# Designs tried in a protein design run: peptides against a protein of PDB entry 5LHZ. Part 93

Target 1, 78 residues: chain A of PDB entry 5LHZ
Amino acid sequence: QLLKSVFVKNVGWATQLTSGAVWVQFNDGSQLVVQAGVSSISYTSPNGQTTRYGENEKLPDYIKQKLQCLSSILLMFS

## One batch from the design tools (peptide; made by RFdiffusion4, then SolubleMPNN)

Design b2_p27_6_s4 (from b2_p27_6, 9 letters changed)
Fold by OpenDDE base, seed 1:
Structure b2_p27_6_s4 (fold): chain B 78 residues (1-78), chain A 27 residues (1-27)
Amino acid sequence: as target 1 above (78 residues)
Amino acid sequence: SLAERASKKPTLLEQLLAVVQGFLDTP
């Protein structure tokens, strides 16, 4: 379930879920889900392919960039 | 105090930041 959705200028939408996860829908059509207390992330590419990454996996730079963006979003509300 | 910080549970936001930062810090 959705708790709150925030429009992020030049990024997209960031939604807090009741589960403690944050779901970001980027303007390029990709999506990122991060769950509190879970050392993994879910990335969905614009074509709809979803990949789950563990904490010990090397991330592509384009995903790291999106994570950095998410970090900035989170810090804005810290 | 140190005792207060030791017993302080992280917020969900802090937990999220920890997950994200963990990935960003991974070479």
Scores: peptide ipSAE 0.656, ipTM 0.921, DockQ to the pose 0.371
Fold by OpenDDE base, seed 3:
Structure b2_p27_6_s4 (fold): chain B 78 residues (1-78), chain A 27 residues (1-27)
Amino acid sequence: as target 1 above (78 residues)
Amino acid sequence: SLAERASKKPTLLEQLLAVVQGFLDTP
C-alpha cells in the first residue's frame, strides 16, 4: 500500500500510504504513523515497542518534537 | 481535485495536518 516515499535530509524517510496514512522512519530508529481522519498516533521506539496515543493523552516531549518535524514535512507538500 | 473543491471536502493533506496539529496544540 506504499504510494510514495521521500527522503528527508537529517530526518529519515517519509512514506505516504494509499490508506491515507503517513509513515515516518526516523534516523534514530523510531517510527511514527499518522492516519487521516483518526485522532490517534502510533509511535514505535528504537527498541521496537509500539504505543498508540489518543487525542486526550499528554504526549512526551520527544514525541511532540517528532510530530513537529512531521508537520513541517507535510507543510512542504502544501 | 475539482470534486474536493466542489464539495468543500478537506484534502488528505489537510486531514493529516489537522490530526498532527490537534496533538501539538494539546498541552
Scores: peptide ipSAE 0.655, ipTM 0.920, DockQ to the pose 0.366
Fold by OpenDDE base, seed 5:
Structure b2_p27_6_s4 (fold): chain B 78 residues (1-78), chain A 27 residues (1-27)
Amino acid sequence: as target 1 above (78 residues)
Amino acid sequence: SLAERASKKPTLLEQLLAVVQGFLDTP
């Protein structure tokens, strides 16, 4: 369930869910979901393919860059 | 201080940052 969505310039939309998750929809069509207290992430590519990554997995650089972006977003709202 | 932080309930943002940073710190 959606709590609120904010537009992030040159990034896309970031939505806070009632579950404590954050859902980012990037301008390139990809998506990222991170849940509080869960050491895994869900990435959806622009073509709709979803992959879940665990805490012990090395991320592809392009996803790591998006996580860095998400980190900046979270800090902006702290 | 560590004591001050330990006595505070972490916010959802702090919890999310912890998850994200965990991945960013993984080589």
Scores: peptide ipSAE 0.648, ipTM 0.921, DockQ to the pose 0.411
Fold by OpenDDE base, seed 2:
Structure b2_p27_6_s4 (fold): chain B 78 residues (1-78), chain A 27 residues (1-27)
Amino acid sequence: as target 1 above (78 residues)
Amino acid sequence: SLAERASKKPTLLEQLLAVVQGFLDTP
């Protein structure tokens, strides 16, 4: 369930979930979900395809870029 | 301080940052 949603200019929406996860909906239609205490991430491409990546997998650069963006968003709440 | 940081449980934010940074630090 949704706790709080924040609009981020030129990025999209970032939502904190009651589960301890953060859900980012990017303007390009892609999505990221990161869960506290879970060393994996979920990426949904603009076409709706969802892929889960483990901590030992190499990420595509475009996903790393979105993770860097997410990191910056998270730090905005520090 | 180091003592304060060592004695406190990580916040939700810190936990999330740790997950994200773990991926970013992995080549």
Scores: peptide ipSAE 0.656, ipTM 0.921, DockQ to the pose 0.360

Design b2_p27_7_s1 (from b2_p27_7, 12 letters changed)
Fold by OpenDDE base, seed 1:
Structure b2_p27_7_s1 (fold): chain B 78 residues (1-78), chain A 27 residues (1-27)
Amino acid sequence: as target 1 above (78 residues)
Amino acid sequence: SVEEDRELLEKIRQLVAELQQRNLEEQ
């Protein structure tokens, strides 16, 4: 269930879920889900393919860019 | 590096955890 959704200019939408997760829907059609207490994050590409990334792997640059963007969004929530 | 990427993931997860905690405190 949704707790709060925020529009982020030139990025998309960021939503807090009652589960404790944050769900970002980017303008390019991709999505990112980060769940509190879960060691991996979930990325869904515009074509609908979902990939989970953990702590012992090299991240694609485009994933890191989106994570940095999410970092900025989360700081705005503080 | 893998280490830097891990630190980025950890930072994100920590921020989300803190956000969740604030949400709980507001209830």
Scores: peptide ipSAE 0.670, ipTM 0.906, DockQ to the pose 0.802
Fold by OpenDDE base, seed 4:
Structure b2_p27_7_s1 (fold): chain B 78 residues (1-78), chain A 27 residues (1-27)
Amino acid sequence: as target 1 above (78 residues)
Amino acid sequence: SVEEDRELLEKIRQLVAELQQRNLEEQ
């Protein structure tokens, strides 16, 4: 259930879901899903492996980079 | 640090929550 989808140059696609989640499909084939009210985020690597990251663990640098990118995308909607 | 990473996650989740709230208000 898609609400709206935005193409982000040099990044990929960012989609708002009716569930309240934001789904980002990066150009490298990876994906992030962040759901409002859920403490963990979901990352899917280009090979299709999905990992959830919570608030009490060290994040890989590449995850932090993608989150910073997502932050920029979300700020564009404000 | 883990604390910095937690703050980043919280920032992202807060932005998503605010986006959701705006979507609901527009309906």
Scores: peptide ipSAE 0.670, ipTM 0.905, DockQ to the pose 0.822
Fold by OpenDDE base, seed 3:
Structure b2_p27_7_s1 (fold): chain B 78 residues (1-78), chain A 27 residues (1-27)
Amino acid sequence: as target 1 above (78 residues)
Amino acid sequence: SVEEDRELLEKIRQLVAELQQRNLEEQ
């Protein structure tokens, strides 16, 4: 279930879920899901491939860029 | 580095946890 969705200019849509997760749908067709209380994040590429990233691995630069963007979005919700 | 990436993940997860807490308080 969805709590609230916001449009972010030049980024896409960000949605709060009743589960406690935040779901971002980027304009390039990729997606990020971050769930409260879960140590890994979920990234889905435009082709539909989903990868989970945890605490003990090097992140690709494009993932870090999207996470920095998500950080700014989360501050908008505050 | 892996350490810097972990800190970024932890920052994001903390912000999401705080958002969840505010949502619960509004109910």
Scores: peptide ipSAE 0.668, ipTM 0.905, DockQ to the pose 0.790
Fold by OpenDDE base, seed 2:
Structure b2_p27_7_s1 (fold): chain B 78 residues (1-78), chain A 27 residues (1-27)
Amino acid sequence: as target 1 above (78 residues)
Amino acid sequence: SVEEDRELLEKIRQLVAELQQRNLEEQ
């Protein structure tokens, strides 16, 4: 369930969920879900394929770029 | 490196956790 959604210029939409997760829908059609208290993150590619990334693994550069973007978005919520 | 990537993930998760905590306190 949605708690709050914000439009982020040149990025897409970021939504806080009542579950404690943050859901980002990027303009390129990809999505990120980061859940509070969960060690892994979820990435959905534009084709709909979902992959979970956890600790102790190498992240693809495109994931890191989106995570850096998400970091800035999260600061905007504060 | 894997360590750097782990640190990035932890940073993101921490920010989300803090956001959740603020939401809980404000709701």
Scores: peptide ipSAE 0.670, ipTM 0.905, DockQ to the pose 0.731

Design b2_p27_7_s2 (from b2_p27_7, 15 letters changed)
Fold by OpenDDE base, seed 5:
Structure b2_p27_7_s2 (fold): chain B 78 residues (1-78), chain A 27 residues (1-27)
Amino acid sequence: as target 1 above (78 residues)
Amino acid sequence: SVEEDRELLEEIRQLVAELQRQQQAAA
């Protein structure tokens, strides 16, 4: 279930789920899901392909950029 | 590097975990 949704200008929507996950829907059509207590993150590309990234692998630059953006977004929920 | 990427990932996970704790406390 959805708890709180925040519109982020030039980024998209970020939603806090009751499960503890944060779900970001980017304007480019991609999505990120970060679940508390889970060691991997989920990225869905605009074409619908989902990839999970863990703690011991190199992240694509576009993923890192989205994560850095997410760091700032998370402050909006506090 | 992989280490730097892991640190970024961990930062995000820690922030999300904190939000979860706050959410659970308010529920």
Scores: peptide ipSAE 0.676, ipTM 0.908, DockQ to the pose 0.762
Fold by OpenDDE base, seed 2:
Structure b2_p27_7_s2 (fold): chain B 78 residues (1-78), chain A 27 residues (1-27)
Amino acid sequence: as target 1 above (78 residues)
Amino acid sequence: SVEEDRELLEEIRQLVAELQRQQQAAA
């Protein structure tokens, strides 16, 4: 269930779910889901493949770029 | 590095957790 959705120019849509998760739909068709209390994050590539990333692993640069963008978005929600 | 990536993930998770706390407080 959706709680709040915001359009972020040149990025896409960011949505806070009632579950506490934040769901970002990027313009390139990829998606990120971060759930409070869950150690891993979920990334879905434009082709629909989903990968979970957790602690103690190297992140692809494109993931880090999207996470850094997400950091700024999360501050917008506050 | 892996440590830097872990810190980035932790930052994101902390921000989301704080957002959830705010959401719960407003409910």
Scores: peptide ipSAE 0.676, ipTM 0.907, DockQ to the pose 0.731
Fold by OpenDDE base, seed 4:
Structure b2_p27_7_s2 (fold): chain B 78 residues (1-78), chain A 27 residues (1-27)
Amino acid sequence: as target 1 above (78 residues)
Amino acid sequence: SVEEDRELLEEIRQLVAELQRQQQAAA
């Protein structure tokens, strides 16, 4: 269930769910889901394939870029 | 490095957790 959605110019939409998760839908069609208390994040590519990344994995550069963007978005929610 | 990537993930998760705490406090 959706709690709050924010449009981010040149990025996409960021939504806080009632579960505590944050769901970002990027303009390129990719998605990120970060759930509070869960050690892994979920990334869905534009073609719909989902990959989970944990704490002990090397992250692709494009994932790190999106996470940096998400960091800025999360600060805007507060 | 993997350590730097882990720190990035932890930062994100901490921010999400804080957002959740704020939401719960406002409810």
Scores: peptide ipSAE 0.676, ipTM 0.907, DockQ to the pose 0.806
Fold by OpenDDE base, seed 3:
Structure b2_p27_7_s2 (fold): chain B 78 residues (1-78), chain A 27 residues (1-27)
Amino acid sequence: as target 1 above (78 residues)
Amino acid sequence: SVEEDRELLEEIRQLVAELQRQQQAAA
Protein backbone atom coordinates (compact mmCIF):
# COMPACT_ATOMS: atom_id res chain seq x y z
CA GLN B 1 0.00 0.00 0.00
CA LEU B 2 0.92 3.67 -0.29
CA LEU B 3 2.58 5.62 2.52
CA LYS B 4 3.28 8.99 0.96
CA SER B 5 2.91 10.58 -2.48
CA VAL B 6 4.67 13.75 -3.56
CA PHE B 7 3.90 15.84 -6.63
CA VAL B 8 7.03 17.23 -8.29
CA LYS B 9 6.55 20.17 -10.65
CA ASN B 10 7.61 19.43 -14.24
CA VAL B 11 8.64 15.87 -13.26
CA GLY B 12 5.70 13.79 -12.06
CA TRP B 13 4.75 11.83 -8.93
CA ALA B 14 6.89 9.97 -6.41
CA THR B 15 5.33 7.45 -4.03
CA GLN B 16 6.74 5.57 -1.05
CA LEU B 17 5.31 2.06 -0.59
CA THR B 18 5.00 0.03 2.61
CA SER B 19 7.32 -2.52 0.97
CA GLY B 20 10.14 0.01 1.27
CA ALA B 21 10.15 0.76 -2.46
CA VAL B 22 9.93 4.18 -4.07
CA TRP B 23 7.87 4.42 -7.25
CA VAL B 24 8.30 7.38 -9.60
CA GLN B 25 5.84 8.13 -12.40
CA PHE B 26 7.37 10.63 -14.82
CA ASN B 27 5.37 13.01 -17.01
CA ASP B 28 6.76 11.36 -20.15
CA GLY B 29 5.00 8.13 -19.15
CA SER B 30 8.08 6.30 -17.92
CA GLN B 31 8.47 4.82 -14.43
CA LEU B 32 11.24 3.95 -11.97
CA VAL B 33 11.04 1.55 -9.03
CA VAL B 34 13.82 1.36 -6.44
CA GLN B 35 13.51 -1.14 -3.59
CA ALA B 36 15.64 -1.07 -0.46
CA GLY B 37 17.77 -4.20 -0.21
CA VAL B 38 17.48 -5.05 -3.91
CA SER B 39 20.60 -4.74 -6.05
CA SER B 40 18.79 -3.76 -9.26
CA ILE B 41 16.40 -0.97 -10.24
CA SER B 42 13.40 -1.25 -12.55
CA TYR B 43 12.71 1.12 -15.44
CA THR B 44 9.53 1.03 -17.51
CA SER B 45 9.50 2.95 -20.78
CA PRO B 46 6.42 4.84 -22.01
CA ASN B 47 5.50 1.88 -24.24
CA GLY B 48 5.39 -0.43 -21.22
CA GLN B 49 8.69 -2.25 -21.70
CA THR B 50 10.42 -2.97 -18.39
CA THR B 51 14.19 -3.30 -17.98
CA ARG B 52 16.19 -4.04 -14.83
CA TYR B 53 19.62 -2.47 -14.31
CA GLY B 54 22.23 -3.87 -11.95
CA GLU B 55 25.59 -2.91 -10.49
CA ASN B 56 27.90 -4.18 -13.23
CA GLU B 57 26.52 -2.57 -16.37
CA LYS B 58 26.69 0.78 -18.12
CA LEU B 59 23.53 2.86 -17.67
CA PRO B 60 21.91 4.74 -20.56
CA ASP B 61 22.20 8.51 -20.25
CA TYR B 62 18.43 8.99 -19.99
CA ILE B 63 18.35 6.57 -17.04
CA LYS B 64 21.15 8.43 -15.27
CA GLN B 65 19.30 11.71 -15.76
CA LYS B 66 16.16 10.28 -14.17
CA LEU B 67 18.19 8.82 -11.29
CA GLN B 68 19.76 12.22 -10.63
CA CYS B 69 16.26 13.66 -10.56
CA LEU B 70 15.17 10.92 -8.14
CA SER B 71 18.09 11.76 -5.85
CA SER B 72 16.74 15.30 -5.52
CA ILE B 73 13.19 14.04 -4.97
CA LEU B 74 14.24 11.70 -2.16
CA LEU B 75 15.61 14.66 -0.22
CA MET B 76 12.09 16.12 -0.19
CA PHE B 77 10.73 13.05 1.62
CA SER B 78 12.97 13.56 4.64
CA SER A 1 32.02 4.50 -16.67
CA VAL A 2 30.57 1.39 -15.05
CA GLU A 3 32.15 2.41 -11.75
CA GLU A 4 30.53 5.84 -11.83
CA ASP A 5 27.16 4.31 -12.68
CA ARG A 6 27.49 1.84 -9.79
CA GLU A 7 28.16 4.73 -7.42
CA LEU A 8 25.01 6.49 -8.63
CA LEU A 9 22.92 3.36 -8.06
CA GLU A 10 24.39 2.90 -4.60
CA GLU A 11 23.60 6.50 -3.67
CA ILE A 12 19.96 6.05 -4.69
CA ARG A 13 19.61 2.74 -2.84
CA GLN A 14 21.13 4.22 0.31
CA LEU A 15 18.70 7.14 0.26
CA VAL A 16 15.75 4.77 -0.19
CA ALA A 17 17.00 2.55 2.65
CA GLU A 18 17.32 5.54 4.98
CA LEU A 19 13.79 6.64 4.10
CA GLN A 20 12.54 3.15 4.95
CA ARG A 21 14.33 3.17 8.31
CA GLN A 22 12.78 6.52 9.20
CA GLN A 23 9.28 5.27 8.44
CA GLN A 24 9.79 2.07 10.41
CA ALA A 25 11.00 4.04 13.41
CA ALA A 26 7.90 6.26 13.26
CA ALA A 27 5.48 3.30 13.07
Scores: peptide ipSAE 0.675, ipTM 0.906, DockQ to the pose 0.792

Design b2_p27_7_s3 (from b2_p27_7, 14 letters changed)
Fold by OpenDDE base, seed 1:
Structure b2_p27_7_s3 (fold): chain B 78 residues (1-78), chain A 27 residues (1-27)
Amino acid sequence: as target 1 above (78 residues)
Amino acid sequence: SVEEDRELLQHIRELVAKLQEQLEAEQ
């Protein structure tokens, strides 16, 4: 269930779920889901492929870029 | 590096945790 959705210019939509998770839908069709208390994050590519990333692996640059963007978005929610 | 990437993930998760804390406080 959706709690709050924010439109981010030139990025997409960021939504806080009632579960406490944050769900970002980027304009390129990709998605990120981050849940408090979960050690991994979920990335879904535009073609629908979902990959989970944890704390012991090298992140692709495009993922890091989206995470940096998400960091800025999350500060807007606070 | 892996360490830097870990710190980025942890940073994001911490921000989300803070938002969750705020949500719980409002409920």
Scores: peptide ipSAE 0.660, ipTM 0.902, DockQ to the pose 0.792
Fold by OpenDDE base, seed 2:
Structure b2_p27_7_s3 (fold): chain B 78 residues (1-78), chain A 27 residues (1-27)
Amino acid sequence: as target 1 above (78 residues)
Amino acid sequence: SVEEDRELLQHIRELVAKLQEQLEAEQ
């Protein structure tokens, strides 16, 4: 269930879920889900392929860029 | 590096966790 959705100019939409997760829908069609208490993140590419990334692996640059963006977005929920 | 990437993930997860704490406090 959705709790709060924030429109981010030139980025997309960020939504806080009742589960504690934050779900970002980027304008490029990709998605990012970060769940409270879960060590891995979920990335869905525009083609619909979902990949999970954890603490012991190298992150693709495009993932890191989206995470940096997310860091700024999360301040909008405070 | 893997260490830097881990730090980034942990940073994001911590922020999300704090938001969850705020949500729980409001309910």
Scores: peptide ipSAE 0.660, ipTM 0.902, DockQ to the pose 0.757
Fold by OpenDDE base, seed 3:
Structure b2_p27_7_s3 (fold): chain B 78 residues (1-78), chain A 27 residues (1-27)
Amino acid sequence: as target 1 above (78 residues)
Amino acid sequence: SVEEDRELLQHIRELVAKLQEQLEAEQ
């Protein structure tokens, strides 16, 4: 279930789920999911390919950019 | 570096965990 959805200009939509996850849908068609209590994050590219990233690997620059964006968005929910 | 990237992930996860804590407190 959806709890709260926030529109972010020039970024996309961010949604808080009852599951404890935060789901971001970017304007470029990509998606990011962060689940409370789960060590890895999920990224889906515009073509629909999903990749999970954990704590022991180097992150692609475009992922880090989206995570920095997500950080600022999360402050809007609190 | 891997260490810097880990810190970024942990920062994001901590923020999400705090939001979940707030949700649970409202139940």
Scores: peptide ipSAE 0.659, ipTM 0.902, DockQ to the pose 0.752
Fold by OpenDDE base, seed 4:
Structure b2_p27_7_s3 (fold): chain B 78 residues (1-78), chain A 27 residues (1-27)
Amino acid sequence: as target 1 above (78 residues)
Amino acid sequence: SVEEDRELLQHIRELVAKLQEQLEAEQ
């Protein structure tokens, strides 16, 4: 259930879902899902493998970079 | 550090929650 999709140059697509989640599809084929009210985030690699990251673990640098990018995108939505 | 990473996650989640609140307010 898509609510709003925004194309972000040199990044990909960011979509707000009616569920309250934000779904980012990056140009490299990876995906990031952040759900309101859920403490963990979901990352899917270009090969389709999904990993969840919580609040008590060290994040890979490439995940942090994508999250920083997402932060900027979310500010655009507001 | 783990603390910095946690704060980043919390920041992102907070922004998403705010968007959800805006959506609910518009309904």
Scores: peptide ipSAE 0.661, ipTM 0.902, DockQ to the pose 0.784

Design b2_p27_7_s4 (from b2_p27_7, 15 letters changed)
Fold by OpenDDE base, seed 2:
Structure b2_p27_7_s4 (fold): chain B 78 residues (1-78), chain A 27 residues (1-27)
Amino acid sequence: as target 1 above (78 residues)
Amino acid sequence: SVEEDRELLEHIRQLVAELQAKQQAAA
């Protein structure tokens, strides 16, 4: 369930879920979900493939770029 | 490096946790 959704210029939409997770829908059709208390993040590519990334693996550059973007977005909610 | 990427993940998860805590406090 959705708690709050905000439009992020040149990025897409960011939504806080009642679960505590943050869900970002990027303009390129990809999605990112970060859940508090969960060690991995979820990335869904534009083609719908979902991959989880944890703390013991190298992140693809495009994932890191979107995480850096998310870092800035999270300031908008606080 | 893997360590740098781990720190990035931890940073993001920490921010999300803080956001969750703030929302819980406001509820």
Scores: peptide ipSAE 0.693, ipTM 0.913, DockQ to the pose 0.803
Fold by OpenDDE base, seed 5:
Order: C-alpha cells, then structure tokens, then sequence
Structure b2_p27_7_s4 (fold): chain B 78 residues (1-78), chain A 27 residues (1-27)
C-alpha cells in the first residue's frame, strides 16, 4: 500500500509505502527501492532489469548519484 | 571505495528506518 507520494521537480516521484520502504521513480525510467531493515537496495534500470546492491560491494556512480538525491528527498518526508 | 559506498548505503537505510519509525509512532 501507498502512504504518501511526493513529486520532485526534475527528479521524479518518491513514494512512502506502508511496508516502511521508500520507492523512487526517476524521470529516466529507473527505480530505486530502499526497505527499512533490509541490508540491500533494489535498483531497476529503464529496461526493466532489477539488481540488488549490498553493503560489501562497489556501487556504480549512477547509483551513488541517485542515492545522494534520495538523501535530499527523504528530508521532504520528515 | 567500498567502505565509502557502504557508509552511503547505511546513511540512506538509517534515514528510511527513521521515517518508518515516525510512521509507526503516528499509527
């Protein structure tokens, strides 16, 4: 279930789920899901491929950029 | 580095956890 959705100009949509997860739909067609209590994050590329990233691996630069963006977005929910 | 990337990941996860806690407290 969805709790709250926020439109972020030039970024996309960020949605707070009742599960505790945050779901970001970026304008480039990619998606990012971060679930509270889960050690990995989920990234879906524009072509629909989903990859999970954990705590002990190097993150692609484009993932880090989106995470930095998400950090700023989360301030909008608090 | 992997360590820096882990710190970024943990930062995000912590913010999401705090958001969840606020949701649960308001329920």
Amino acid sequence: as target 1 above (78 residues)
Amino acid sequence: SVEEDRELLEHIRQLVAELQAKQQAAA
Scores: peptide ipSAE 0.692, ipTM 0.913, DockQ to the pose 0.725
Fold by OpenDDE base, seed 4:
Structure b2_p27_7_s4 (fold): chain B 78 residues (1-78), chain A 27 residues (1-27)
Amino acid sequence: as target 1 above (78 residues)
Amino acid sequence: SVEEDRELLEHIRQLVAELQAKQQAAA
């Protein structure tokens, strides 16, 4: 269930779920899901492929860029 | 490095946890 959705100019939509997760839908068609208490994050590419990334692996640069963007978005929610 | 990437993930997860805590406290 959706708790709060925020439109972010030139980025997309960020939604806080009642589960505590944050769901970002980027303008390029990709998505990120970060759940509190879960060590991995979920990335869905524009073609619909979903990949989970954990804390003991090298992250692709495009993932890190989106995470940096997400960091800024999360500060907007606070 | 892997360590830097881990720190980034932990940073993001911490922010999400704090957001959840604020939501729960306000409810």
Scores: peptide ipSAE 0.692, ipTM 0.912, DockQ to the pose 0.793
Fold by OpenDDE base, seed 3:
Structure b2_p27_7_s4 (fold): chain B 78 residues (1-78), chain A 27 residues (1-27)
Amino acid sequence: as target 1 above (78 residues)
Amino acid sequence: SVEEDRELLEHIRQLVAELQAKQQAAA
């Protein structure tokens, strides 16, 4: 279930779920899901392919860019 | 590096955890 959805200019939509997860839907069609207490994050590419990234692997630059963006978004929620 | 990437992930997860805590307190 959805708790709160926020429109972010030039980025997309950020939603907090009742589970505690944060779900970001970017304008390019990609998505990120981050859940508190879960060591991996979920990224879905525009073509619908989902990949999980853990804490012991190198992150693609485009993922890091989106995570930096998410950091700024989370500050908006606080 | 992998270490820097891990720190980024941990930073994000911590912010999400704090947001969850605030949500629970407001409920």
Scores: peptide ipSAE 0.692, ipTM 0.912, DockQ to the pose 0.837

Design b2_p27_8_s1 (from b2_p27_8, 15 letters changed)
Fold by OpenDDE base, seed 1:
Structure b2_p27_8_s1 (fold): chain B 78 residues (1-78), chain A 27 residues (1-27)
Amino acid sequence: as target 1 above (78 residues)
Amino acid sequence: SLSEIDSKKLIQEIRKLLEELNKKLAE
């Protein structure tokens, strides 16, 4: 369930879930989900393919960019 | 630069921020 959805200019929508997750829906159609208690992150590409990345994996630059954005969003929520 | 960003540290930062956010909700 959704707790709060926030429109982020030039990014998309960021939603805090009751599950403890944060879900970002980017303008390019991609999505990120990060979940409390889970060491991996979930990225869904615009074509709908979902990939999970562990914390020890080397991330593609475009994923890093989106995670940096997510970091800023989380700081904004605090 | 992006090449200098440690993926592990980045994910850990995200997790920390998320945990802090959830902690505030519980209060």
Scores: peptide ipSAE 0.480, ipTM 0.832, DockQ to the pose 0.820
Fold by OpenDDE base, seed 3:
Structure b2_p27_8_s1 (fold): chain B 78 residues (1-78), chain A 27 residues (1-27)
Amino acid sequence: as target 1 above (78 residues)
Amino acid sequence: SLSEIDSKKLIQEIRKLLEELNKKLAE
């Protein structure tokens, strides 16, 4: 269930779920989902293709950039 | 730069922050 959604200037929307997940919808149409207790992250490209990345694999630069943004968002929620 | 960022450390940082957030929610 939805807890709250926050508008992030020049980024998009970030939503906290009661499941322990955070869902970010970026302005470029991409999405990130991170979930407590899960060792992988989910990235959805603007065309709707979803890829799961494990913590031990090398990430593309554009994913790293989105994750850095997510880190800042999580700090704001705290 | 992004090329200097360790992917594993970045994901671990996010997981840590998320866990702390959920811990506060449960309190």
Scores: peptide ipSAE 0.479, ipTM 0.832, DockQ to the pose 0.761
Fold by OpenDDE base, seed 4:
Structure b2_p27_8_s1 (fold): chain B 78 residues (1-78), chain A 27 residues (1-27)
Amino acid sequence: as target 1 above (78 residues)
Amino acid sequence: SLSEIDSKKLIQEIRKLLEELNKKLAE
């Protein structure tokens, strides 16, 4: 279930889930899901393909950019 | 630059912030 959804200008929508996860839907059609207690992140490309990245994996720059954005969003939620 | 950012440290930062957020919501 959804706890709270916020519109982030020039980014998209960020939603807190009752599971403890945060789900970001970016304007480009991509998505990120980060879950408390889970060491991996989930990225869904605009074409709907989902990839999970572990904390020890090298991330593509475009994902690093989106995670940097997510960091700012999480700080705003606090 | 983005290429200089350590992926593991970035994910760890995100996880820490998320845990802190959830902790505050539970209080």
Scores: peptide ipSAE 0.479, ipTM 0.832, DockQ to the pose 0.802
Fold by OpenDDE base, seed 2:
Structure b2_p27_8_s1 (fold): chain B 78 residues (1-78), chain A 27 residues (1-27)
Amino acid sequence: as target 1 above (78 residues)
Amino acid sequence: SLSEIDSKKLIQEIRKLLEELNKKLAE
């Protein structure tokens, strides 16, 4: 279930879920999902391909960029 | 630069922020 959805200028939509996850839908069509209690993050590319990244693996730069944005969003929600 | 950002630290930061957010919601 959706708890709160917020439009983020020049980014897209960020949604807080009752599950404890945050779901970001970026303007470029990609998506990020981060979940409390889960060590990995989920990235979905614009073509719909989903990849999970663990905390111990090197992230692509474009993922880092989106995660930096997500950090700001999480601070915004708090 | 992005190359200077540690992936693990970045993910840990995200998780910490998310946990804090959820903690507040649970109160």
Scores: peptide ipSAE 0.480, ipTM 0.832, DockQ to the pose 0.771

Design b2_p27_8_s2 (from b2_p27_8, 14 letters changed)
Fold by OpenDDE base, seed 3:
Structure b2_p27_8_s2 (fold): chain B 78 residues (1-78), chain A 27 residues (1-27)
Amino acid sequence: as target 1 above (78 residues)
Amino acid sequence: SLSEIDSKELISNIRELLEELNRKLAE
């Protein structure tokens, strides 16, 4: 179930799910999913390839950039 | 810079914010 979707200028759409997850659809066609209670994150590239990263993995810079953006978005939901 | 940001800390911060949002929803 979808709880709330917000449009973020120059970023894309962010959706809060009843599952406890947040789903971000970026303007570049990529997607990011973070789930409460799960130690991994899911990134989908514009070509549709999905990669899961564990919390102890070193993330690519472009993933860090999107996660930093997500942290700002979550503050907007509060 | 991004190179100075610890991946684990970044994910932890996001998950904490998400947990707080979910807690408020459950009330």
Scores: peptide ipSAE 0.440, ipTM 0.826, DockQ to the pose 0.813
Fold by OpenDDE base, seed 4:
Structure b2_p27_8_s2 (fold): chain B 78 residues (1-78), chain A 27 residues (1-27)
Amino acid sequence: as target 1 above (78 residues)
Amino acid sequence: SLSEIDSKELISNIRELLEELNRKLAE
């Protein structure tokens, strides 16, 4: 369930879920989900393809960019 | 550069921030 959604200019929407996860819907149509207590992240490309990355996997640069963006958003929420 | 950033460290930082956020929401 949705807890809170925040519009982030030039990024998209960031939503806190009651599950403890954060869900970001980027302007380019991609999505990112990170869950507290879970070692993997979920990325959905604009075409709808979802990929899970483990914490020990090498991430593509475009994923790192989005994660850095997410970290900035989370810092903003605190 | 992005290539110099360790993926595990990046994810760890995000999860830590998320946990802190969730903790504050629970208070």
Scores: peptide ipSAE 0.441, ipTM 0.827, DockQ to the pose 0.856
Fold by OpenDDE base, seed 1:
Structure b2_p27_8_s2 (fold): chain B 78 residues (1-78), chain A 27 residues (1-27)
Amino acid sequence: as target 1 above (78 residues)
Amino acid sequence: SLSEIDSKELISNIRELLEELNRKLAE
């Protein structure tokens, strides 16, 4: 369930879920989900392909960029 | 730069921020 959704200019929508996860829907159609208590992250590409990345896994630069963006968003939420 | 950012550290930071956010919400 959705707890809070925030529009982020030039990014998209960031939603806090009751599950403790944060869900970002980027303008490019991709999505990112990070869940509290879960070491892996979920990335969905614009074509709908979802990939899970472990915390020890090397991430593609484009995902790192989005994660940095998410970090900034979370800082704004706090 | 992105090449200097460790994936583990990045994810860890995000999770930490998220956990803090959730903690505040639970209060």
Scores: peptide ipSAE 0.441, ipTM 0.827, DockQ to the pose 0.803
Fold by OpenDDE base, seed 2:
Structure b2_p27_8_s2 (fold): chain B 78 residues (1-78), chain A 27 residues (1-27)
Amino acid sequence: as target 1 above (78 residues)
Amino acid sequence: SLSEIDSKELISNIRELLEELNRKLAE
């Protein structure tokens, strides 16, 4: 279930889930899901392909960019 | 730069923020 959805200018939509996860739908069509208590993150590319990244994996720069954006969003929620 | 950012640290920071957010919601 959804707790709260906010529009983030020039980014997209960020949704807080009852599961403890945050779901970001970026304007470029990609998606990012981070779940509390789970060490991996989920990224879905604009073409719909989903990849799970573990916390010890080296992330592509474009993923890092989106995660940096997410960190800013989470600060906005606080 | 992005190349200077450690992936694990970045994810850890996000998870910490998320956990804090969830803690506040539980209160």
Scores: peptide ipSAE 0.439, ipTM 0.827, DockQ to the pose 0.825

